# Designs tried in a protein design run: peptides against a protein of PDB entry 9IZ0. Part 88

Target 1, 345 residues: chain A of PDB entry 9IZ0
Amino acid sequence: ITCLGSNGHTYKQLVKGGNDDLRQDAVMEQVFEQVNGFLRSYRKTSQRNLSMRTYKVIPLALKTGVIEWVQDTIPLGEYLDSAHKVYHPKEWSLSTCRKLIAEKQMEDLETRLKVYDLVCRHYRPVFRHFFLESYADPVQWFTTQTNYARSTAVASVLGHVLGLGDRHGQNILIDKTSGEVIHIDLGIAFEQGKKLPVPECVPFRLTRDVVDGMGITGVEGVFRRCMEFTLETLRREEDSLLSVLEVLRYDPLFSWLISPLRRMKKQKMQLENFNQPESGNITTDASRDPKIQRNNVSGESEAERAILKVRQKLSSTLSVEASVGELIRIAQDPSYLALMFCGWS

## One batch from the design tools (peptide; aimed at target 1 H168 V198)

Design b2_p30_5_s3 (made by RFdiffusion4, then SolubleMPNN; from b2_p30_5, 14 letters changed)
Fold by OpenDDE base, seed 5:
Structure b2_p30_5_s3 (fold): chain B 345 residues (1-345), chain A 30 residues (1-30)
Amino acid sequence: as target 1 above (345 residues)
Amino acid sequence: DRLKELEELYEKTRDPVVKEELQEEIESLK
């Protein structure tokens, strides 16, 4: 839908209807706005303009709402697929890589590592070209690359702390103007990504293409420092952040668990993405509610467990530098990346 | 080429935070 604002500007709005729980997205965006308040309050984060990019979500009903369309964006995965065909036309297709990884999904770690390494040799990083193509001026190029590294650092720390799942290349948008990362489809949080058919084993997405976009320093320099400053800020505001999450504990409409429908939709997408996603509105009439035994884990017990895990991730037991160093190590570890649906880019 | 562009950018940059980040990137290329 296109709406005319009271200011005379025309805004594109995406009306989502159906089974998408827009209330989860709206709640997570409110948490990000609070975190952005913390990041503006501290000198080290404020001087670098550190923020989690947000978008407006207006829930209209339990399963319907309006999302602000983020203009001038591209999904990371869409750019990478297109750029890889241009820069590496002799390498394997994304479909070939996906097929080889999925054929070995039930095999041992050693076999999966061998296939991951093989795929990595036949599918090289290209994301640096986004900045080189889009910004001919060296100042704009460097500024935009820096904004990308900064926004990725904030999103990585916050995504780890809140246990954001389903961080695939279609749920990560790049702002073509600023280079900033925008995370969408936030309905897999508090480590519920570990309950997906392909469990998420990494704290955040730090694949070879995500790193290639940071420039020559990769994860060192801007990215590492901005992760450290973000984690330092979140540790200082632990009680404030936990208080925001405790309000959600008592929201009867907030789900601390992945919905069976969302799990099934993701399972189908992971199985059907062997074929190219034609942009068809597959209204999969998921009328077959499999009687997955709702193990009577009270939503309250899952909320308490989720808040406890957030508190554990904010623990000052390790230095900020040691904690960030371990997160970066795990996020880049081939033993975890080989287990992902798309860990090679 | 890229090193020279970064060195020229470092000289033109007035923001001390961007200047520090440029210096580290230049040092990583040497």
Scores: peptide ipSAE 0.065, ipTM 0.724, DockQ to the pose 0.012
OpenDDE base, seeds 1, 2, 3, 4: peptide ipSAE 0.029, 0.034, 0.037, 0.044; ipTM 0.686, 0.693, 0.690, 0.700

Design b2_p30_5_s4 (made by RFdiffusion4, then SolubleMPNN; from b2_p30_5, 15 letters changed)
Fold by OpenDDE base, seed 1:
Order: C-alpha cells, then structure tokens, then sequence
Structure b2_p30_5_s4 (fold): chain B 345 residues (1-345), chain A 30 residues (1-30)
C-alpha cells in the first residue's frame, strides 16, 4: 500500500499477513532504537555514525501488520546470485552448491568440510563488485564500502548479543545509496536459531562474500574497530540494555521461543530449496504434538535464560579486542560454516 | 601491510575528501 505522511511524502508500506508474528520484529526494532540511543551517546560510536538501520513495524493483529518498505534496497542473496552468474559464468550454480551441501548434511564433519571446500573453489566471492559497479566516483566508492563495513559491524555485534538467527541472504538488505545493511525478519532471536533443523553455529553472518564487500582489508580495520566500539558501548550500557529486555519479560505476547509452526515452515522452505523429493512420510502424527502447556512459568524461565545469555555475552572477563577477535574467528571458521545452510557465500 | 597500503593510497590520492577519510582510517590503525 502507499500512505501519505503528515509531511506530504508518500511512503510505500508492505502489508504482511499470515502465520508470522510481526510483534517479534516490532519489539526487536524497538530494542535497536534504544541501542542506537546508546551508540549516539558515546564519542567513539557517534563520531562514526554507528547505528543499526531500522524500519518501522506496526503490528495490526497477532499475525498481521504493516512494515515500512525500505526503498532503494536489494537483498544480499539476490545481488550475489546475479553477480556470480556475471563474473563467474563457468562456476557452479547456487542450486548446485546448495544441493551438494544438502546431500552431505548427515555426513561427518570431515566429509562436510571437504564438500564445503569443494563448493568454495567452484563458487568464488563477488560482493566487492557491488561497490565497484555502483560507485564510479572513488570517494563514493570508499564512503559506501566504509558504511557497509560499519553497519555490518554494528549488526554483527547486536546479532550476536541478541542471538539473532535466520540471517540468510534474503533477510539482509543492502541500501544501494549508502551501502548500509538492513536486517529484516527478526522473528528468530535469543539463540532460537540453534533450534532450527539446520542449527546456526556462527554468532553472525561473516561468510566469504560478506567479507569480500569490505574490500582489500577484509575484516581488519573498519569492521573490527567498529565491532570493538559497538561492544564497548553495549558493555557500558549493559544495565540499560538488560532493563529494556526485562520489560519484554513481562510482555505476555512476546515469544522467547520459536513457535513449532515457524520452525516447521522454515524446515519446509529449507527442504524445498534443496530439491529434496518430499519423502511423503511426513506422517503428521498430530498425536505427538505434546500439548506443551504454555505454562506461563516456562515462558518466564526462557526469558530469564535469554537475559542471562545476553549478560554473559556482555561479560568483561575478556577485553573488547579479545572478545571481538574470538567472534570474528568463530564467524569465519570453516568448521562452523560447513555446517550452515549457506556458509560459502 | 594494510597500514602501508592506506598510507600509499593517501599519498597517491588527489581527492581531498578521500584523503580525509583515508587519514581517519590511518589514525585509527596507528
């Protein structure tokens, strides 16, 4: 839909309906706005204009709402699929790579590492070309690449701390004007991505193409330093951040757990993307849906556990530099990326 | 070395705005 704003500008709005709870997205966007307040309060983060790019979510009902349409964006995965066909037309297709990883999903780590390496050799990074193609002016090129690295750093720290899941290339938008990243579909948070059929093993998405977009320096420099400044700010504002999350503990409509329906929907979409024949023995044994009585007690215990994990991730036991160094190492580790749904790009 | 590359780019660039951005990036690595 198109809405006329009070400022006289027209805004495109996406009406989302169905089984997806938009309240999760709206709550996470509110948390990001609070964090953006913290980032503006400190010189090191404010001087670099560090922020999580947000979008407005208005939940209209339990499963329906209006999302602000982010104009002039492209999904990272859409760009990468297109660019890979242009720059590497003799390499494997994304579908071939996905199929090969899926066929070996039940194999041991050694076999999965060999398959991941094989896929990586036949599907090379291309995301550097986004900046080289889009920005003919060297200043615009450097500025937009810097904005990409900065915004990716903020999103990576927040994604780790809040345990954001489902960070596939369709849930990460690139702003074609600024080079900044916009994270969408925030319905998997507080490490609920580990409960997916393909568990998420990385703290955030730092695949070869995500790194290739940072240019010659990769993760070193702008990205690393902006992660450090962001984590330093979040550690200073730990009590403020935890207080924001404690308000959510008492929200009876906030889900600290991935819904079984959402998990099944994600499972189906993962299987469909693999061209695995529907083994028709999805026995909907509807009988063994344990009536997980939504005992309010279970929701409070999961909220408390989620807040405790956030506190643990903000621990000052390691320096900011050591903590960021370990996060970057884990996020790039082939032993984790080989286990992911799409860890090669 | 990244720092050497940025320093080289800083010396080779004639664009004032790019030069400022490169200088900020160099000062953050030193």
Amino acid sequence: as target 1 above (345 residues)
Amino acid sequence: DRLELLKKLYEETRDGTLKELLQEEIEELE
Scores: peptide ipSAE 0.024, ipTM 0.535, DockQ to the pose 0.011
OpenDDE base, seeds 2, 3, 4, 5: peptide ipSAE 0.005, 0.024, 0.023, 0.016; ipTM 0.246, 0.536, 0.569, 0.391; seed 4 fails the geometry check

Design b2_p30_6 (made by RFdiffusion4)
Pose (drawn by RFdiffusion4):
Structure b2_p30_6 (pose): chain A 304 residues (1-257, 299-345), chain P 30 residues (1-30)
Amino acid sequence: ITCLGSNGHTYKQLVKGGNDDLRQDAVMEQVFEQVNGFLRSYRKTSQRNLSMRTYKVIPLALKTGVIEWVQDTIPLGEYLDSAHKVYHPKEWSLSTCRKLIAEKQMEDLETRLKVYDLVCRHYRPVFRHFFLESYADPVQWFTTQTNYARSTAVASVLGHVLGLGDRHGQNILIDKTSGEVIHIDLGIAFEQGKKLPVPECVPFRLTRDVVDGMGITGVEGVFRRCMEFTLETLRREEDSLLSVLEVLRYDPLFSWLGESEAERAILKVRQKLSSTLSVEASVGELIRIAQDPSYLALMFCGWS
Amino acid sequence: EEEEEEEFEEAVEEREEELEEKEEELEEAL
């Protein structure tokens, strides 16, 4: 539902009747805003203008809340389905990949990796082409690319820290003229998903297409540097963060999918921010564990 | 073992349906 504005600008409101965890999304957005404040009160984490982008959430009811449909965007999942066909029509479709992996479900590890390797060899990455031929001449394109890299890196680090759940393309919106990413429908949090009926391996969203969209350079450069600056900044302001997560713990609103998984979850948050390992080594291990095909094969259908 | 496989297949299908519902909601929103 799109309405005009007194200043003359239209605002789009996405109202959902489905039982999306909009209250959890709202509290998570509050945490994200406070994180943006932390990144704001520092030298390195603001010269890069890095921020975990937030979309305003106004949940009137958990089942029937209303959120801000962000200014003109194309969701990642709804995108690169058309781009896959247009750019690479000869290669296999999502139908061959999907249920072919469906045949993979009951197979062993080697079979799962083999089939995944085959399908991934068939379906070359295509998201790299969105930032080309869409935005503008090169300066704007590069600004948009670095904005996407920064925003996705910060969102991914934060999601790994807070154990954010679903990370399909259906839950990622790319801005367009700016390039900052907006994660949507973050209902599953505090390590909720891996432990699904169907298990996962990747801690944060990182497919081949996504790393192809970061530019010619994969996730080694601006992405890693932004991630590691984010990690160090989050560690430096760790006390305030755990204070925020504690106040989340003691209220019965945040979903942590008496004693609760929330305690263990924040302990794991502390471990993730623990200074025992160097931050650079932590970012390296995170990139490796999110990029390796062995982990990616077991994730789920698609996710090429 | 057969019951575990059937429950697993159902969980996969439920997840796929959830993704399809999200996709349709996004298409309507566009």

Design b2_p30_6_s1 (made by RFdiffusion4, then SolubleMPNN; from b2_p30_6, 14 letters changed)
Fold by OpenDDE base, seed 4:
Structure b2_p30_6_s1 (fold): chain B 345 residues (1-345), chain A 30 residues (1-30)
Amino acid sequence: as target 1 above (345 residues)
Amino acid sequence: EEEERKRLLEALEELEKRLEEKRKLNREAL
């Protein structure tokens, strides 16, 4: 839809009709705006213009809303699939890599690590080419790559602290003008990604292609340093961040739990991305796993557990440098990435 | 539900206002 603003400018808007509750996205965007407040107030983060890129979400109903159309963006996964075909035309297809990882999903860690290594050898990183292709001016190239590393660092810390899940390449947009990352589909938060059929085991997405986009220094320099400054800011503003989350504890519209419908939708998408479109009526009889213990954990008790987990992640028990170092290590660990749906790119 | 959502929005707007005041004070102190 194109809307005429009161300022005489035309704005493109995406009307999302579907099974996704945009209220969760709207609430997470509000949390990001509050965090952007803390980042602007602290000298070390303000001097670097550190922010989480946000977009406007207007929830209209339980399953319908309007999302701001972010112009000049591309999904990371769409760019990587296209670029991989150009730069590595003799390597495996994304579908071949997905199939091999799927076929071994129920195997032991040793077998899954061998398959992950095999996929990594036949699907090499290409994301550095985004910056080389898009920016002919060396100053613009350096500025944009720096903006990418900065925005990825902020998103990585926030993604860890808030326990953002479902961080696949289609849920991460890249701004072609600034090089900044924009995280979308925020409806899996507070570690609910661990409850997916393929559990998320990494604190944030730091795959080989995400690192390749940082240039020759990889995670060292701008990315690591900006993670440190972001975490230092969040630790300093812990009480303020917890107060924002306590307001959300009383939001009757906010879900601290992944909805059974969203879990089933993600389960189907994870299964369908593994099966070629054979037109088989798989009546998945949704009746057969009643053994998620109905612990009558009130929505309040799940909110309390989520807030306690955020507080634990902001603990000053380890230095900022040690905490960031451990997060970067875990996010790049093959033993975790081999367990992911798409940990190789 | 709608009244509680309204109270939440008012609480968020008040937090945003306090943050903007804190940012103004921090810019005036630099």
Scores: peptide ipSAE 0.011, ipTM 0.341, DockQ to the pose 0.015
OpenDDE base, seeds 1, 2, 3, 5: peptide ipSAE 0.006, 0.000, 0.000, 0.010; ipTM 0.232, 0.264, 0.226, 0.320; seed 3 fails the geometry check

Design b2_p30_6_s2 (made by RFdiffusion4, then SolubleMPNN; from b2_p30_6, 13 letters changed)
Fold by OpenDDE base, seed 5:
Structure b2_p30_6_s2 (fold): chain B 345 residues (1-345), chain A 30 residues (1-30)
Amino acid sequence: as target 1 above (345 residues)
Amino acid sequence: EEEERKKLLEALEERLKKLEEKRELLRKAL
């Protein structure tokens, strides 16, 4: 829908009616705004304009709401698919790569690593071309690529700390004006991504294309330094961040667990090629309930475990540099990326 | 197939033009 604001400006809005609980997205956006307050208060992060890009979510009911339409954006996955066809027309299709990885999903790590390496040789990174083709001016190119590396660093640290899952290329938007990343569909948090049919084993998305967008310095330039400053800020504001999360413990509408319905929807989206528009009637064939041992862990005990994990990730036991170094290592490790649904791009 | 190849060629030509303009701007700035 398009709404006329009281300021005379027209705003595009996405009305979602469906099976997605927008309450969880709205709560995560509120946490990001609090973190953006911490990043603005700290000199090292403020001087770099470090922020998590946010969007407005207004839940209207359990399954309906209004989302701000982020204008001038493109999904990372949409750009990468189109760019790969242009720059590497003789390489494998995304569908071929997905098929080969899926066919080996139940095999051992050694077999999965061999297939991952094969896919990587036949599907080369292209995301550097976004900045090269979109910004003719050298200053705009340098600025937007820097903003991309900065925003990706903030999102990577915060995504790790809050345990954000389902960070596939359709849930990461690129702002075409600033080069910043915008994370959407925040319904998988507090490490619930490990409960997906294909478990998420990386702390954040740092695939070859995500790195290729950082330019010639890759992770060793702006990205690493901005991760360090972001983690230093979050460690300094640990008590403030934990206090924000404790408020969510008492929100009866906040789910610390992935809903069975959302898990099933994500399972279908992982099996169905991402090229179908959302309009397909999801016939609820309820018949394949895997006997998930419903350990009746109270929602309170899940909240307490989630907050404890956030505290552990903010621990000062390792230096900021050592902690960031380990996170970058794990996020780029083929032994983890080979286990992902789409770890090659 | 032929229509998709035409669209791919047009998209490639536009991207190459933008890259050439940028290459020339970068050469003048060095």
Scores: peptide ipSAE 0.034, ipTM 0.523, DockQ to the pose 0.019
OpenDDE base, seeds 1, 2, 3, 4: peptide ipSAE 0.019, 0.032, 0.025, 0.031; ipTM 0.479, 0.582, 0.519, 0.596

Design b2_p30_6_s3 (made by RFdiffusion4, then SolubleMPNN; from b2_p30_6, 14 letters changed)
Fold by OpenDDE base, seed 1:
Structure b2_p30_6_s3 (fold): chain B 345 residues (1-345), chain A 30 residues (1-30)
Amino acid sequence: as target 1 above (345 residues)
Amino acid sequence: KKEEEERLKKALEELEERLEEKRRLNREAL
C-alpha cells in the first residue's frame, strides 16, 4: 500500500499477513534502536556515525502488520544475480551452483569442500561493480563504499551477538543512496538458525561477494576497525544490553524458539529452489518428522539460555582485536561456508 | 599485479585514515 504521511511524503508500506511473524521483527528493531543509542554515546562509534539501519515495523496482530518499505533499496541477492549475468556470462548460473551444493549436502566435509571450491571457481564475485557502476564521482564512490563497510561491520557484530540467522541475500537490502546495508526478516534470532534443516555455522554473512563490496582492502580496512569499535561499545554497555533482553524474557508474545511452521516453510523454500517445475507429485509424506523429543523446555529456560549466550559473546576473556579476528576468520572459513546453503556468494 | 594490489591497498588505507582524521577535526570544531 502507499500511505501519505503528515509531512506530505508518500511512503510505500508492505502489508504482511498469514504466517509471517512481525512481532519478532518489531522487537529486534527496538533492540537495534537501543544499541544505536549506545553507538551514539561512545566516542569511537559516534565519531564514525556507526549505526544499525532500522525500519519501522507496526505489528497489528499476531503474524500481521505493516512494514515500512525502505525506498531506494535492492536485495543483495537480486543485485548479485543480475550483475553476475552481466560480468560473468560464461560462468555457471546461480541455479546450477545451488543444485550442485544440494546434491552433495549429505557428503563428507572433504567432498563438500571440493564442490564449494568448484562452485567458487565458476561463480566469481561481482559486488564491487555495485559501487563502480552506481557512483561516477570518485568521492561519492569512496563515501558509499565506506558506508557499506561500516554498516556491514555493525550488522556483523550485532548479528553475531544476537545470533541472527537466515542472513541470505534476499534478507539483506542495499541502500542505493548511502551504500548501507539493511537487515530484514529478523524472525530467526538467538542462534535458532542452528536448528534449520541446513544449520547455520557462521557468526554472520561474510561471503566472497560481501567482501568484494568492501573494495581492495577487503576486511582489513574500515570493516575490521568498525567491528572492533562496535564490539568495544557493546562490551562497555553489556549490562544495559542484557537489561533490554531481560524485558523480552517476560514478553509472552516474543518467541525464543523457531516455530515448527517457520522451520517447515524454510525447508520447503530450500527444496523448491531446486525443483524446476517438473509436475511430479512429491507427496512429501509429512509423517517422518523425526521425533525431536519436545522436551518442554519452558520458554523461560530458552530465554535464560539465550541471554547467557549473549553474555558469553560479550566476554572480555579475549581482547576486542582477538575476538574480531576470530569472528572474521570463522565467517570466511571454507570449512564453514561449504556447509552453508549459499556460502559462495 | 600483487605489488600493484598492495600499493593500492596502502594508498586506500592512508586515504581512509586521512578522511577519518578530517571527520574528527570537523566534529571537534563544532
Scores: peptide ipSAE 0.005, ipTM 0.255, DockQ to the pose 0.014
OpenDDE base, seeds 2, 3, 4, 5: peptide ipSAE 0.000, 0.000, 0.005, 0.000; ipTM 0.292, 0.245, 0.265, 0.225; seed 2 fails the geometry check

Design b2_p30_6_s4 (made by RFdiffusion4, then SolubleMPNN; from b2_p30_6, 14 letters changed)
Fold by OpenDDE base, seed 3:
Structure b2_p30_6_s4 (fold): chain B 345 residues (1-345), chain A 30 residues (1-30)
Amino acid sequence: as target 1 above (345 residues)
Amino acid sequence: KEKELEELKKALEELEKKLEEKRELLRKAL
């Protein structure tokens, strides 16, 4: 829809309906605006214009809302699939790679690592081409690649600290004007992604294509230093951040638990993407998997655990440099990437 | 200033490399 604002400006908006609860997204965007306040107040982050890109979300009902239309964006996964076909037309298809990883999902780590390596050899990174082809001017190219590395660093620290899950290539938009990343579909937070059938094992997405977009320095330089400055800011503002999260503990719009409907939707999407035949008895009765410990974990106990986990991630036990170094190591570790749905790109 | 200068040097080296890659692509297209 297109709306005329009281200021006389015309705004494009998307009305989202269906099964997606926008209340989780709206709350996470409010947390990011508070964090962006901390990043603007601290000299080391302010001098670099470090921010989490946000978008306006207005929840109207349980499954309906209005989102800001982010113009001039492309999903990372859409660009990568298209670019890989252009730059590497003799390599494997994304569907072939997904199938091979899925066929070995139940095997040991050694077998999964061998399949991951095999997939990686037949599906090479291409994301550097986004910056090379989109920006003719060398200064614009360098500026946009720098903005990408900076925004990815902020999103990586926040993704780790807030336990943002489901950060696949369709949930990450690239702004074609600035090179910045925009994270969408924020309905999995506070490590609830670990409860998916394919659990998220990495603190944030730092796959080979995510790194290839950073240019010749990869993770070293702009990305690493911007992660360090972001984490230093969040450690300094720990009490302020925890106070914001305590307000969310009492927000009736926020659920510390993944909704059964969203869990079922994500499970179905994972199974479809693995080309697993619909075992024809996925009865909508998600009530009967006996290994879903229906721990009657009160939403209060999950909120308390989530806040405690945020505090633990902000601990000053390790230096900022050591903490960032370990996060980068884990996010690139083949032993975790081989366990992901799509860890190769 | 020294860190900004080192960032600027790395940026220049990356631009020089990109310029050489573009020159090599142009030489292969001619």
Scores: peptide ipSAE 0.028, ipTM 0.585, DockQ to the pose 0.013
OpenDDE base, seeds 1, 2, 4, 5: peptide ipSAE 0.022, 0.025, 0.017, 0.025; ipTM 0.514, 0.493, 0.473, 0.490; seeds 1, 2 fail the geometry check

Design b2_p30_7 (made by RFdiffusion4)
Pose (drawn by RFdiffusion4):
Structure b2_p30_7 (pose): chain A 304 residues (1-257, 299-345), chain P 30 residues (1-30)
Amino acid sequence: ITCLGSNGHTYKQLVKGGNDDLRQDAVMEQVFEQVNGFLRSYRKTSQRNLSMRTYKVIPLALKTGVIEWVQDTIPLGEYLDSAHKVYHPKEWSLSTCRKLIAEKQMEDLETRLKVYDLVCRHYRPVFRHFFLESYADPVQWFTTQTNYARSTAVASVLGHVLGLGDRHGQNILIDKTSGEVIHIDLGIAFEQGKKLPVPECVPFRLTRDVVDGMGITGVEGVFRRCMEFTLETLRREEDSLLSVLEVLRYDPLFSWLGESEAERAILKVRQKLSSTLSVEASVGELIRIAQDPSYLALMFCGWS
Amino acid sequence: SELAEEEEKIKEMKEELNEEYLEEKEEEAE
């Protein structure tokens, strides 16, 4: 539902009748705003202008809340389905991949990796072409690319820290003229998903297409640097963060999918921010664990 | 196998409910 504005600008409101965890999304957005404040009060984490982008959430009811449909965007999942067909029509469709993996569900490890390797060899990455031929001449394209790399890196590090759940393309919106990513529908949090009926391996969203969209350079450069600066900044302001997560713990609103999984979750948050391992080594291990095909094969259908 | 199908079904049903509820709200706004 799109309305005009007194200043003359239209605002789009996405109202949802489904039982999306909009209250959890709201409190997560509050945490994200405070994180943007942390990144704001520092030298390195603001020269890059890095920020975990937040979309305003106004949940009138958990089941029937209303959120701000962000200014013109194309969701990642709804995108690169058309781009996959247009750019690579010869290669296999999502239908062959999907239920072929469906046949992979009951198979062993080697079979799962083999079929995944086959399908991934068939479906070459295509998201790299969104930033080309869409935005503008090269300066704006590069600014958009670095904005996407930064925003996705910060969002990914924060999701791994807070154990964010669903990370399909249906839950990622790419801005367009700016390039900052907006994660949507973050209902599953504090390590809720991996422990699904169907298990997962990847801690944060990192497919082949996503790393192809970061540029010619994969996730080694601007992405890793932004991630590691984010990790160090979050560690330096760790006390305030755990204070925020504690106030989330003691209220019965945040979903942590008497004693609760929230305590263990924030302990894991502390471990993830623990200074025992160097931050650079932590970012390296995170990139390896999110990029390796062995982990990616067991994730779920698609996710090429 | 059934679990994967049930998960997909739940996601699809949630999307359909959202679309129907959005259309009802558009008709009410009109």

Design b2_p30_7_s1 (made by RFdiffusion4, then SolubleMPNN; from b2_p30_7, 20 letters changed)
Fold by OpenDDE base, seed 1:
Structure b2_p30_7_s1 (fold): chain B 345 residues (1-345), chain A 30 residues (1-30)
Amino acid sequence: as target 1 above (345 residues)
Amino acid sequence: LKALEELEERRRKEAEENEEFLKKALEAAK
């Protein structure tokens, strides 16, 4: 819908209806606003204007709400698919890469690593071209690439700490004006991504294209340092962050668990991205209702476990530098990326 | 742990040097 604001400006609004609980997005945005308060209060982060980009979510009902459409954005995955076709027209299509990874999904790690390497050789990074094409002025180019690296660093730390899942290229928007990342569809949090049909095994998305957008320094520059300053701020504000999360523990409408419907929808989306519509009657024999063992784990016991995991991730047992280094290492490890649905781009 | 911290300190220093080099190169290209 298009709404006329009280300021006389027209705003595009996305009305979502369906089984996706927009309240979870709204709650995560509130957590990000609190974290942005911590980032503004700390000198090392405030001097760099470090923030998680937020968007307005207005839940209207349990399954209906209005999302502010972020103007002048593009999904990372949409840009990458388009740019890859332009810069590497002789390489494999995204669909070919996806198909090959899925056909080998049940194979051993050694086979999956060989397939991942093969896909990587036939689908090269292109995200650097976003900055090179969009910004003719060298100062604007440098500023936007710096903003990208900074925003990606903040989102990576927060994504790890809060256990944000489903961080595929369609759930990460790029602001065409600032170069900043905007994370959307926040309904998989607190490590519930590990319960997906293809389990998430990386702390955050740091694929080759995500790194290619950081420019010549890759992760070894603005990105690493901004991750360190963000983690240092979150460790300092641990009690404040945990207090914000404890409020959610008592929200009866907050889902600490991935809904079975959302899990099935993500499974279907992961499978449908492989089927071109050949008119084969896949009779989805709906009769195998997997007896989802309702482990009668009280929502409170899942909340407590989630908060405990956040506390563990904020532990000062390792230095900030060592913790960030290990996170960056794991996020780029081919042994983890080869296990993902789309770890190559 | 100490070997990891020493590795990360080296990488941090290299990152700072690379960022400063890139900044100087962009300033010299103006």
Scores: peptide ipSAE 0.008, ipTM 0.247, DockQ to the pose 0.013
OpenDDE base, seeds 2, 3, 4, 5: peptide ipSAE 0.006, 0.000, 0.006, 0.000; ipTM 0.252, 0.278, 0.231, 0.253

